# Designs tried in a protein design run: peptides against a protein of PDB entry 4PN1. Part 62

Target 1, 261 residues: chain A of PDB entry 4PN1
Amino acid sequence: KIEMNFLNKPIVPDTTKVISNFLTHYLITEPVEHVEIEAKLGTLIDLETQNRFEFPVMNETILNPEFNLRTRFESDMTASEHKYLNEFLNQAFRDSQKPGRLPFAYKHTKQVDLFYETEDNSRDKIRVSKNQSDNQVLACVKKRRVADLFLYCPNDAFDIRISISDELPVSMPSGNQQPSLTRLKDRVGYVHQEIKIDLTKTTQNDPVYDTTERHELEVEFGNIADLRDRAQKAKDGMEAPLFRRVQLFMDNVRILRREHS

## One batch from the design tools (peptide; made by RFdiffusion4, then SolubleMPNN)

Design b1_p14_4_s4 (from b1_p14_4, 4 letters changed)
Fold by OpenDDE base, seed 1:
Structure b1_p14_4_s4 (fold): chain B 261 residues (1-261), chain A 14 residues (1-14)
Amino acid sequence: as target 1 above (261 residues)
Amino acid sequence: MDYSFLDKSLLYTP
């Protein structure tokens, strides 16, 4: 007979607990109404050296948000890295279609994002997203960044930012308003067990700067209602469902951040 | 705009 440990009970990694508590806070304790929760692959940059951040740890580590580390997070990657991840996910998609597996869903979207200033000159801009092919409005939102949690991953190609945002639906800007910024987004989305993985190529034209491209990979919780339910159960003393969901999310993130060209 | 960077082969994947 084999047992898991000397208690013969599941044990939850500390990372899972910390992230679960972080999510629970903004799902239940101070609930964000239109919450979006995503992890982006990128690089923690040391502001002093302008190189990748170095911290005296040997594995995945959640950084304490109360500690001033003088870092910034770059959610960009090279075209080569992005291409590699695209190929990797394509293969994962194909493999998941085999008998006995849970299949990926796939969607390719091309959209234009128009950003508008608010009348109150608030920092939060209104984003109007339109389908690039037919100009149909997909969304009109005011997105507010609520909180970030950073994971330093010294053994992997990428560090991670987990972000909680409030994506408030708002009315369309007046027809007389001009967008302050326009972005083209080419996105391929992969969904597995309600975890969304998006590869996004963003093109932005700036009158001062040349056309810039950004390559991003994000992992998002696709079922917020379920996640909130799990978080509520956790607050009520039953943590296992939340831990399992967070573990799934993080395992997907871990797979992706280890892959590189 | 050139979006050929992303592999679109999945459009033809059964």
Scores: peptide ipSAE 0.026, ipTM 0.452, DockQ to the pose 0.014
Fold by OpenDDE base, seed 2:
Structure b1_p14_4_s4 (fold): chain B 261 residues (1-261), chain A 14 residues (1-14)
Amino acid sequence: as target 1 above (261 residues)
Amino acid sequence: MDYSFLDKSLLYTP
């Protein structure tokens, strides 16, 4: 008989525990009401060198937020990388349609985000999202970044930022207000086991700044209610369901961050 | 801006 280890019990990687605790904090301990939890692929940039951050580790490492590492995170990739990932995910979609697999869902959306300043001049802008095809309002929210967790991945094409955000539904801005920023989003979305994987090509038009383009890949927990339930169970002493969900999420992220053209 | 690589046409359509 083969056993998993000398205790013959499953063991949870420390990475999973750390992330699970991070999520539990903002789901249960200090709960964010309208929480969005996503991981973005990008690059940790050393502010001193303006190159990718170099840290004396040899594998995926969660950076301690208590230390100022003098880094910034660039949630962007090249068009070539983005195209490659699109092709990769398309293939994954096709493969998942085969018998015996759980199928991906796919959606292609084109959205325009209009950002409006708040009366209190808060950094939290109101975002009105509209469908580009028919101009129908999809959402009107005020998004607040609550917390970030950074993973340095020296062996992979990308580093990871896991973000906790609060997306508060708010009333539409007055008709006399003009947007301070316009963002066009062309997004292909893949959903597998309630985890969303989005490839987004964005064009941002700023009246003050030059037009910017960005190519992003994000992985999001698609069922927050279930995740919150799992986090509550974890707080109550049953951590396994949360660990399993976080492990699934991270495995998907790990697959994606390793891919390159 | 070219969004062609994001086109659904690149995806398998049953």
Scores: peptide ipSAE 0.064, ipTM 0.696, DockQ to the pose 0.014
Fold by OpenDDE base, seed 4:
Structure b1_p14_4_s4 (fold): chain B 261 residues (1-261), chain A 14 residues (1-14)
Amino acid sequence: as target 1 above (261 residues)
Amino acid sequence: MDYSFLDKSLLYTP
């Protein structure tokens, strides 16, 4: 007979615990009402060297937010990397359609995001998202970044930023207001077990600066209500459901960040 | 990058 360990009980990795606690704080302790929780693939850049951050660790490491490491996070990748991930996810989608698997859902969307300044000139802009095909309004929100958790991943192609955001639904800007910024988004979205994986190509036309393209991959918790319920249970002493959900999320992130062209 | 190839891939998935 084989046992898991000398206690014959599951053990939770520190990474899972730390992330779970981080999420619980913003789900339950100081709850964000319209919370979005996502992980972005990118690169931690050392502001001094302008190269990828180097830290004396040998594996996935959550960086302590209390320390200023003089880094920035670039949530971008090369077109080649982005294409590779697209192909990889396409294959994963196909494989998941086979009997005995839980299938991916897939959606391809092309949208335009219009950013508007708020009347109070706050840093937070109103984002109006429209479908490019029919100009249907998909969303009108004011997104505020609440908190970040960074994972340095020296063995993988990408580092990770987990972000807590508040996406407050707001009324449409006045018809006379012009957008300060317009972004075109070509997004392919995959959903598996209520975890959303989005590959997004963003094109921004700046009248002053040349057209810039960004290539992003995001992993998002698709069922916030369930996650909040799990977090509440964790606060009440039953942590296992939350840990399992966070572990699932992180395993998906780990798969993706290891893939490269 | 044009992602239309993805839609094609799905259309041709048996």
Scores: peptide ipSAE 0.023, ipTM 0.630, DockQ to the pose 0.013; fails the geometry check
Fold by OpenDDE base, seed 5:
Structure b1_p14_4_s4 (fold): chain B 261 residues (1-261), chain A 14 residues (1-14)
Amino acid sequence: as target 1 above (261 residues)
Amino acid sequence: MDYSFLDKSLLYTP
């Protein structure tokens, strides 16, 4: 007979535990009311060298937020890498439509995000999202980034930022206000088992600074109510449901960050 | 606003 280990019981990876605890804090302990939880693929850049950050580790490592490592995170990739990931996800979509599989859902969206400054905080901006085709208002929210968790991935093409954000629905800004920033988004979205995977091409127009383009890939928890329920159960001593959901999320992230052109 | 400058060719449908 073959056993899992010398206890013949499942073992949870330490990464899963650390991320689960991080999420539980902002879901249950100090709950964010309108929480968004996403992972972005990108690169940790050393501010001193302007190259990819180097740390003396040999595998996926969650960085301790208590240490200032003098880094910035660039949530961007090349057009070639972005195209490759798009083709990869398209193939995954097609394969999931076969009998015996759970299917992907797919949506292509083009929108314009207009950002307005608030009196409260420079990071606490009002975002008005409009459909590019008919200019219909899709959302008006006050978004604040609450916390970040960074994963350094020396063996993969990308590092990871997991972000906790608060998106509060608010009234439209007054007609006399001008946007401080405009983002044009061309997005293809894939949903599998309530995990959202988005490939987004963005064009950012700043009235003061130069126009910038970015190619982004993000993975998001699509069912926050379920995740919050799992986190509450974890606080009550039943951790397995939360660990399973976080493991699923991270496996999807790991698949994507290993793919490259 | 003119959004015609967006390159639609980089994102493909399944």
Scores: peptide ipSAE 0.048, ipTM 0.609, DockQ to the pose 0.014

Design b1_p14_5_s1 (from b1_p14_5, 8 letters changed)
Fold by OpenDDE base, seed 1:
Structure b1_p14_5_s1 (fold): chain B 261 residues (1-261), chain A 14 residues (1-14)
Amino acid sequence: as target 1 above (261 residues)
Amino acid sequence: LEELIESLILKAPK
């Protein structure tokens, strides 16, 4: 007879535990009301060298936020990499439509984001999102970045930033206000088991700088209520549901960050 | 009305 280990019980990877605890903090302990939780693929850049950060580890490693490693995170990739991931996800979508599989859902969204200064001139701007086709308002929010958790992934093409944000719905800016920034977003979204995977091309016009295009891939928890429930259960001593959900999330992230052209 | 800039669109699954 074969057993999983000498206890014959499932064991949870340490990475899963650390991330689960991180999420639990902002879901339960110091709860963010309108929480958004996403992982972005990108690169940890060493501020001193301006190259990819190098740390003396050989695998996926969560960086301790208590240490200033003098890094910045660039949530961007090349157009070629982005295109490759698009093709990869399209194939995954097709494969998931086969009998016996759980299917992906797909959505293509083109929107414009208008950023407005707040009355108090705070760093947090009001974002009005509109559908490009009919100018319908999709959202009006004030987004605040609450916390980040960085994963250094030396064996993969990308590092990971997991971000906790608070998206507070707010009233529309006055009609007399002009946006400080306008950003066009072309996004294709894939949803599988309530995990959202978005590829986004962002175009920004700057009067001083040339038009810039950013290519991003983000993975988001699509059911925050369920996640919060799982986190609460974890606080109450039942950790398995949360661990399973975080493991699923991270496995999807790991699949994506390993892909390259 | 906002002026929109056309860009390359991401491709949908076939």
Scores: peptide ipSAE 0.096, ipTM 0.664, DockQ to the pose 0.013
Fold by OpenDDE base, seed 3:
Structure b1_p14_5_s1 (fold): chain B 261 residues (1-261), chain A 14 residues (1-14)
Amino acid sequence: as target 1 above (261 residues)
Amino acid sequence: LEELIESLILKAPK
């Protein structure tokens, strides 16, 4: 007979605990009402060198937000990498349709995001998202970045930013108000076990700056209510359900960040 | 409104 360890019990990775605590804070302790929790693949850039940040660690590590490491996070990848991930996810989708598997769901969305200044001239803009095909309003929100958690991943193609955002539903701007910024999004979304994986190509035209394109991959918790419930249970002393959900989320992230062309 | 340019990279699963 073989046992897992001298306790013969599963052990939770430290990364899972740290992330779980981070999420619990913004789900329960200081709750964000309309919370969005997502991970983006990208690169931690050293502001001094403008190259990928180098930290004296040999594996995935969560950076302490209390320390200024003089970095910025670029939530972008090359077109080639983006294409590879698209192909990879398409194959994963196909494989999941086989008997005995839990299937992916797939959705393709083409939308335009219109950003409007608020009446109070707050930093947060109102974002109106419209479907490109019929111009129907998909959402009207004021999104506020609440917190970020960065994972440095020296062995993988990408680093990770986990973001907590507040997406406050708001009323539509005045009909005669002009957007200050427009952004075109072409997004393919994959959902597996309520974890959302989105590949997004974003095009932004700025009157002053050149047109920019961004290729992003996002992993998001698709069931916030369930996650909040799990976080509450964790606060009450039962951590296992939360740990399992965070582990699932992170495993998906880990799979994706290791894949590259 | 700006017209959305379809991605040449993103493809649906087959």
Scores: peptide ipSAE 0.145, ipTM 0.679, DockQ to the pose 0.014
Fold by OpenDDE base, seed 4:
Structure b1_p14_5_s1 (fold): chain B 261 residues (1-261), chain A 14 residues (1-14)
Amino acid sequence: as target 1 above (261 residues)
Amino acid sequence: LEELIESLILKAPK
């Protein structure tokens, strides 16, 4: 007989606990009503060197938000990295369709995002998303980033930003308003066990600058209601369901950030 | 603008 440890009980990694507590705060303690929780792959950049920051750690590390590390996070990757991840996820999708597996769901979406200034001239813009094929409105929201948690990943191709956002549904801008910014998005979305993985190519035309293209990968909790329920249970003393869900999320992130061309 | 690669949906094995 083999036991998992001297208590013969599951133990939760500290990373899982820290992230779970972070999420619980914005799910339960100070609840964000229209919460979006996502992890983006990218790079922590040292503001002084403009290179990837180097921390004196040897593994995945959650950075303490109380410290000003003089860094910025670039939620971007090279076209080649993005292509590789696309191919990787396509293969994962195919493999998941085999008997005995839980299948991925897949969706390819091409949309245009139109950004409008708010009436109060707030920093947050209204985003109207439309389907490129039929020009149907997909969403009209004002997104506010509430909090970030950064993970430095020295052994992997990417660092991680976990973000809590408030995506407030709002009324469509008046017909007299012109968008301040337009972005074209080509997105392939993969869903497995209600974890959403999106690869997005974003094209932005700037009247002053040349067309810029961004390559992003994000991982999102696809069932916020379930997550909130788990977080509430955690507050009530039953933490295991939340920990399991967070661990699943992070394991998917870990798989992705290790992949590179 | 390069399009993202779509996943090929294979027929379920018999």
Scores: peptide ipSAE 0.019, ipTM 0.600, DockQ to the pose 0.013
Fold by OpenDDE base, seed 5:
Structure b1_p14_5_s1 (fold): chain B 261 residues (1-261), chain A 14 residues (1-14)
Amino acid sequence: as target 1 above (261 residues)
Amino acid sequence: LEELIESLILKAPK
């Protein structure tokens, strides 16, 4: 006979609790109405050295937002790393189609994002997303970054930023307005157990600078209603459902951040 | 208006 521990009860890792509390705050305590919750792979850069940040820890560590560490987060990777992750996810997709597994869903989207200034000169721009193939409007939103949580991952290829955003649906800009910025997005999306994994290549033209490309990988909660329900239950004293969902999300993130070319 | 430049890098599962 074996037991889990000296209490013979499950114990939740502290990382799961911290993230769960962070999410609960913006789902329940100060609720964001049109919330998007995503994790991006990238690199924490030390502003003093312009190299990857070094902190005296040996494993995945959530950074305390109260401390100014003089860092920036670069949500980008090389084309080769991006290609490797694409191949990795393609293999994972194929394997999931086998009997006895839960299958991935897959979607390839090519879209153009047009950014417009608001009439009130607000800092947030209106984003109109259109499908490149038929010019159908996919979305028209005003996105606001609400909060970030950074994970320093010294043993992995990437660090992580978990972001809370508010995507407010808004009316289309007037026909006389010109976009201030245009981005082309080539995105492959993988969905497994309502967790979305997106590889995105973004091309942006700058009038002053040369065309820039960005390669991103993001992991998103695909069912916000369910997550909010779990967070409410957690506030009411039943934390297990929320912890399980956050654990699933983070395990997927952990798998991906370890992969590199 | 910014010029659109298209490139194909991402591949679908086989």
Scores: peptide ipSAE 0.027, ipTM 0.572, DockQ to the pose 0.014; fails the geometry check

Design b1_p14_5_s2 (from b1_p14_5, 10 letters changed)
Fold by OpenDDE base, seed 5:
Structure b1_p14_5_s2 (fold): chain B 261 residues (1-261), chain A 14 residues (1-14)
Amino acid sequence: as target 1 above (261 residues)
Amino acid sequence: ELEEILSKLLFAEE
């Protein structure tokens, strides 16, 4: 007779626990009202060398945010890598349509984001999002970055940033106010088991610099209410539902960061 | 139709 371990019970990896605790803090302990939780693929850059940051570890490692590592996170990839991931996700979408599988939902959107300075001189800007085709207002929010958690992934092409943000709905800026920045977003989105996966091409026009493009992939929790409920249960002593959801989220992230041309 | 959907889930060539 074979057992899982000497307790014959499932165990939870430390990575899952650490991330779960991080999320619980901003869902329950110090709750963010309009919380957005996403992971982006990118590269940790050492500010001193301008190369990818090197840490003396051999596998996926959550970096301690209390330490200043003098790094920045570049949430970007090459056009070739982005194209490969698009084809990969489309194949996954195709396979999910087969009998016995849970199908992906999908969406392709093009929008323009207009950024405005706030009247209270806050560091945070107001973002007005409009549909590119009909100029319909989709959202008007003030987004505040609350916290980040970085994962160094030495065996993969990308590192990971998990971000907690507050997207506060706000009134439209005054009609006489001009945007300080505009971004065009072309986004292909997939949803599987309420985990949202987005490929995005962003184009930014700068009056001083040439037009820049960025290629991004992000993974987001699609059901915050459910996640908050799971986090509350975890605080009350039942951690398993939260751990399962975080594990699902991270497995999707791990699949994506391993794929490259 | 699946193939039609997939064709719309591609980015334009750069």
Scores: peptide ipSAE 0.491, ipTM 0.925, DockQ to the pose 0.012
Fold by OpenDDE base, seed 3:
Structure b1_p14_5_s2 (fold): chain B 261 residues (1-261), chain A 14 residues (1-14)
Amino acid sequence: as target 1 above (261 residues)
Amino acid sequence: ELEEILSKLLFAEE
């Protein structure tokens, strides 16, 4: 008979615990009311070299936010990488439709995001999202990024930023107010086991910097209520449900960040 | 049906 270890019990990876604690803080300890939790694929850039940061580690590593590592995170990828991921996810979608599997849900949306200044001149802008086809309002929120957790992934194509955001629903700006910024957003979305995976092409016109296009992939917790419940249980001493959910989330992220053209 | 769905999940070529 072979056992897993000398306790013959599963062990939780340290990464899972660290991320779980991070999430618990903003779900329970200092709760964000309208919380969004997402991971974006991108690159940690060394501000000194302007190349990908090189940290003396050999595997996935959560960076300590208390230290200034002189980096910035670029949540972008090449068109080729984005295309590859699109094809990869579509194949995963196809496979999930087979008998015995849990199927993906899907959605393809094209929207315009209009950003408005707030009356108090807050740094947080109001974002109005409209469907491009019929101009119907999809959302009107004031989004504030609360915290970030960065994962350096030397063995993969991408590094990861996990972000906690507060998406406060707000009333529509006055009809006479003009947007300060407009972005076109083309999004292909997948959902599997309440984990959302979105590929996004964002186009922005700037009179000074011309037209820019960004290619992004994000993974988001689709059921915050459930996650909050799990986090509360973890605070009460039952950590397993939270760990399992975080592990699922991170496994999906790990799959995606390893894929490249 | 599946192929139709998949076609809708592709981005236009740049």
Scores: peptide ipSAE 0.498, ipTM 0.927, DockQ to the pose 0.012
Fold by OpenDDE base, seed 2:
Structure b1_p14_5_s2 (fold): chain B 261 residues (1-261), chain A 14 residues (1-14)
Amino acid sequence: as target 1 above (261 residues)
Amino acid sequence: ELEEILSKLLFAEE
């Protein structure tokens, strides 16, 4: 007879607890009304060296936001890496079609994001998203970054930024307003167990700089209502449902950040 | 069907 441990009970990794508490804060304690919660793959860059940040740890580590580490996060990857991840996810999609598996949902979308200045000259811009094919308005929001949690992943190709954002629906800008910025967004999206995985190519034209293209991968909680419910339960003393959901989310992130060509 | 779907889930070459 074997047991899990000397208590013969499941134990939750500390990483899961920390992230769960982070989420609970912005879901329940100081709730963000229109919350978006996503993890992006990228690189923590040391501002001093302009190289990838180096920290004296040997595994995935949540960085303490109270410490100014003098870093920036680059949510980008090479075209080659992005292509590899696309192929990897497509294979995962294929495998999920096999009997006994939960299949991925999928979608390939192309949209244009138009950014408008606000009347109050707030730093937050209004984003109007339109479908490229028929120019239908998909969304009009003002997005505010609320909080970030960074994971340094020394053994993997990518570090992780978990972000809490507030996406406030707003009225369309006046027809007389011109967008200050336009971005083309090509997105291949996958959904598995209500976790969204998006590969995105973003093209931006700058009047001063050449056209730039960004390659991103993001993982998002696809059911915020359920997550909020789980967080509330956690606040009320039942943490297991939240821990399970966060664990699932993070496992997906971990799978993705380990993959490279 | 599956192969057709997969073909639609690829990015165009740069």
Scores: peptide ipSAE 0.496, ipTM 0.926, DockQ to the pose 0.012
Fold by OpenDDE base, seed 4:
Structure b1_p14_5_s2 (fold): chain B 261 residues (1-261), chain A 14 residues (1-14)
Amino acid sequence: as target 1 above (261 residues)
Amino acid sequence: ELEEILSKLLFAEE
């Protein structure tokens, strides 16, 4: 008989524990009411060199937020990388339709995001999202970035930013208010086991700096209520359900960040 | 139907 280890019990990777604790804090300890939890693929840029950050580690590493590493995170990729990931995910979708598999759900949306300044001139802007086809309002929220956790991934095409955000539903801006920024968002979305994977192409027209385009991939926990329940159980001494969910999330992220054209 | 779905899950060529 083969055993898992000398205890014959599952062992949780340290990365899973660290991330789980991070999530638990903002789900339970200091709860964010309208929490969004997502991971974005991108690149940690060294502000001094303007190149990808280099750290003396050989594998996936959670950066300690207590240290100012003088980095910025660019949640962007090339068009070719984005195209490759799109094709990759479509193939995964196809394969998931086979008997015995759990199928992906899917959605392709095109929307316009209108950003408005708040009355109190806060840093947070109100985002009104409308469907491009019929101009129907999809959402009106004020999104606040609460916390970030960065993963340096030297062996992969991308680094990762895990973000905790508060998406507060708010009333529509005044009818006479003009948006400060308008973005066209083309999003191909996949859902597998309540984990959302979104490829997004964002176009922004700037009268001064011409049209800019951004290509993003994000992975999001699709069932926050379930995640919160798992986090609560973890606080109550039963950590396994939370660890399993975080492990699933991270495995999906790990798959995606390794893919490149 | 699958092929139709897949075709809808592509971004327009740049």
Scores: peptide ipSAE 0.493, ipTM 0.925, DockQ to the pose 0.012

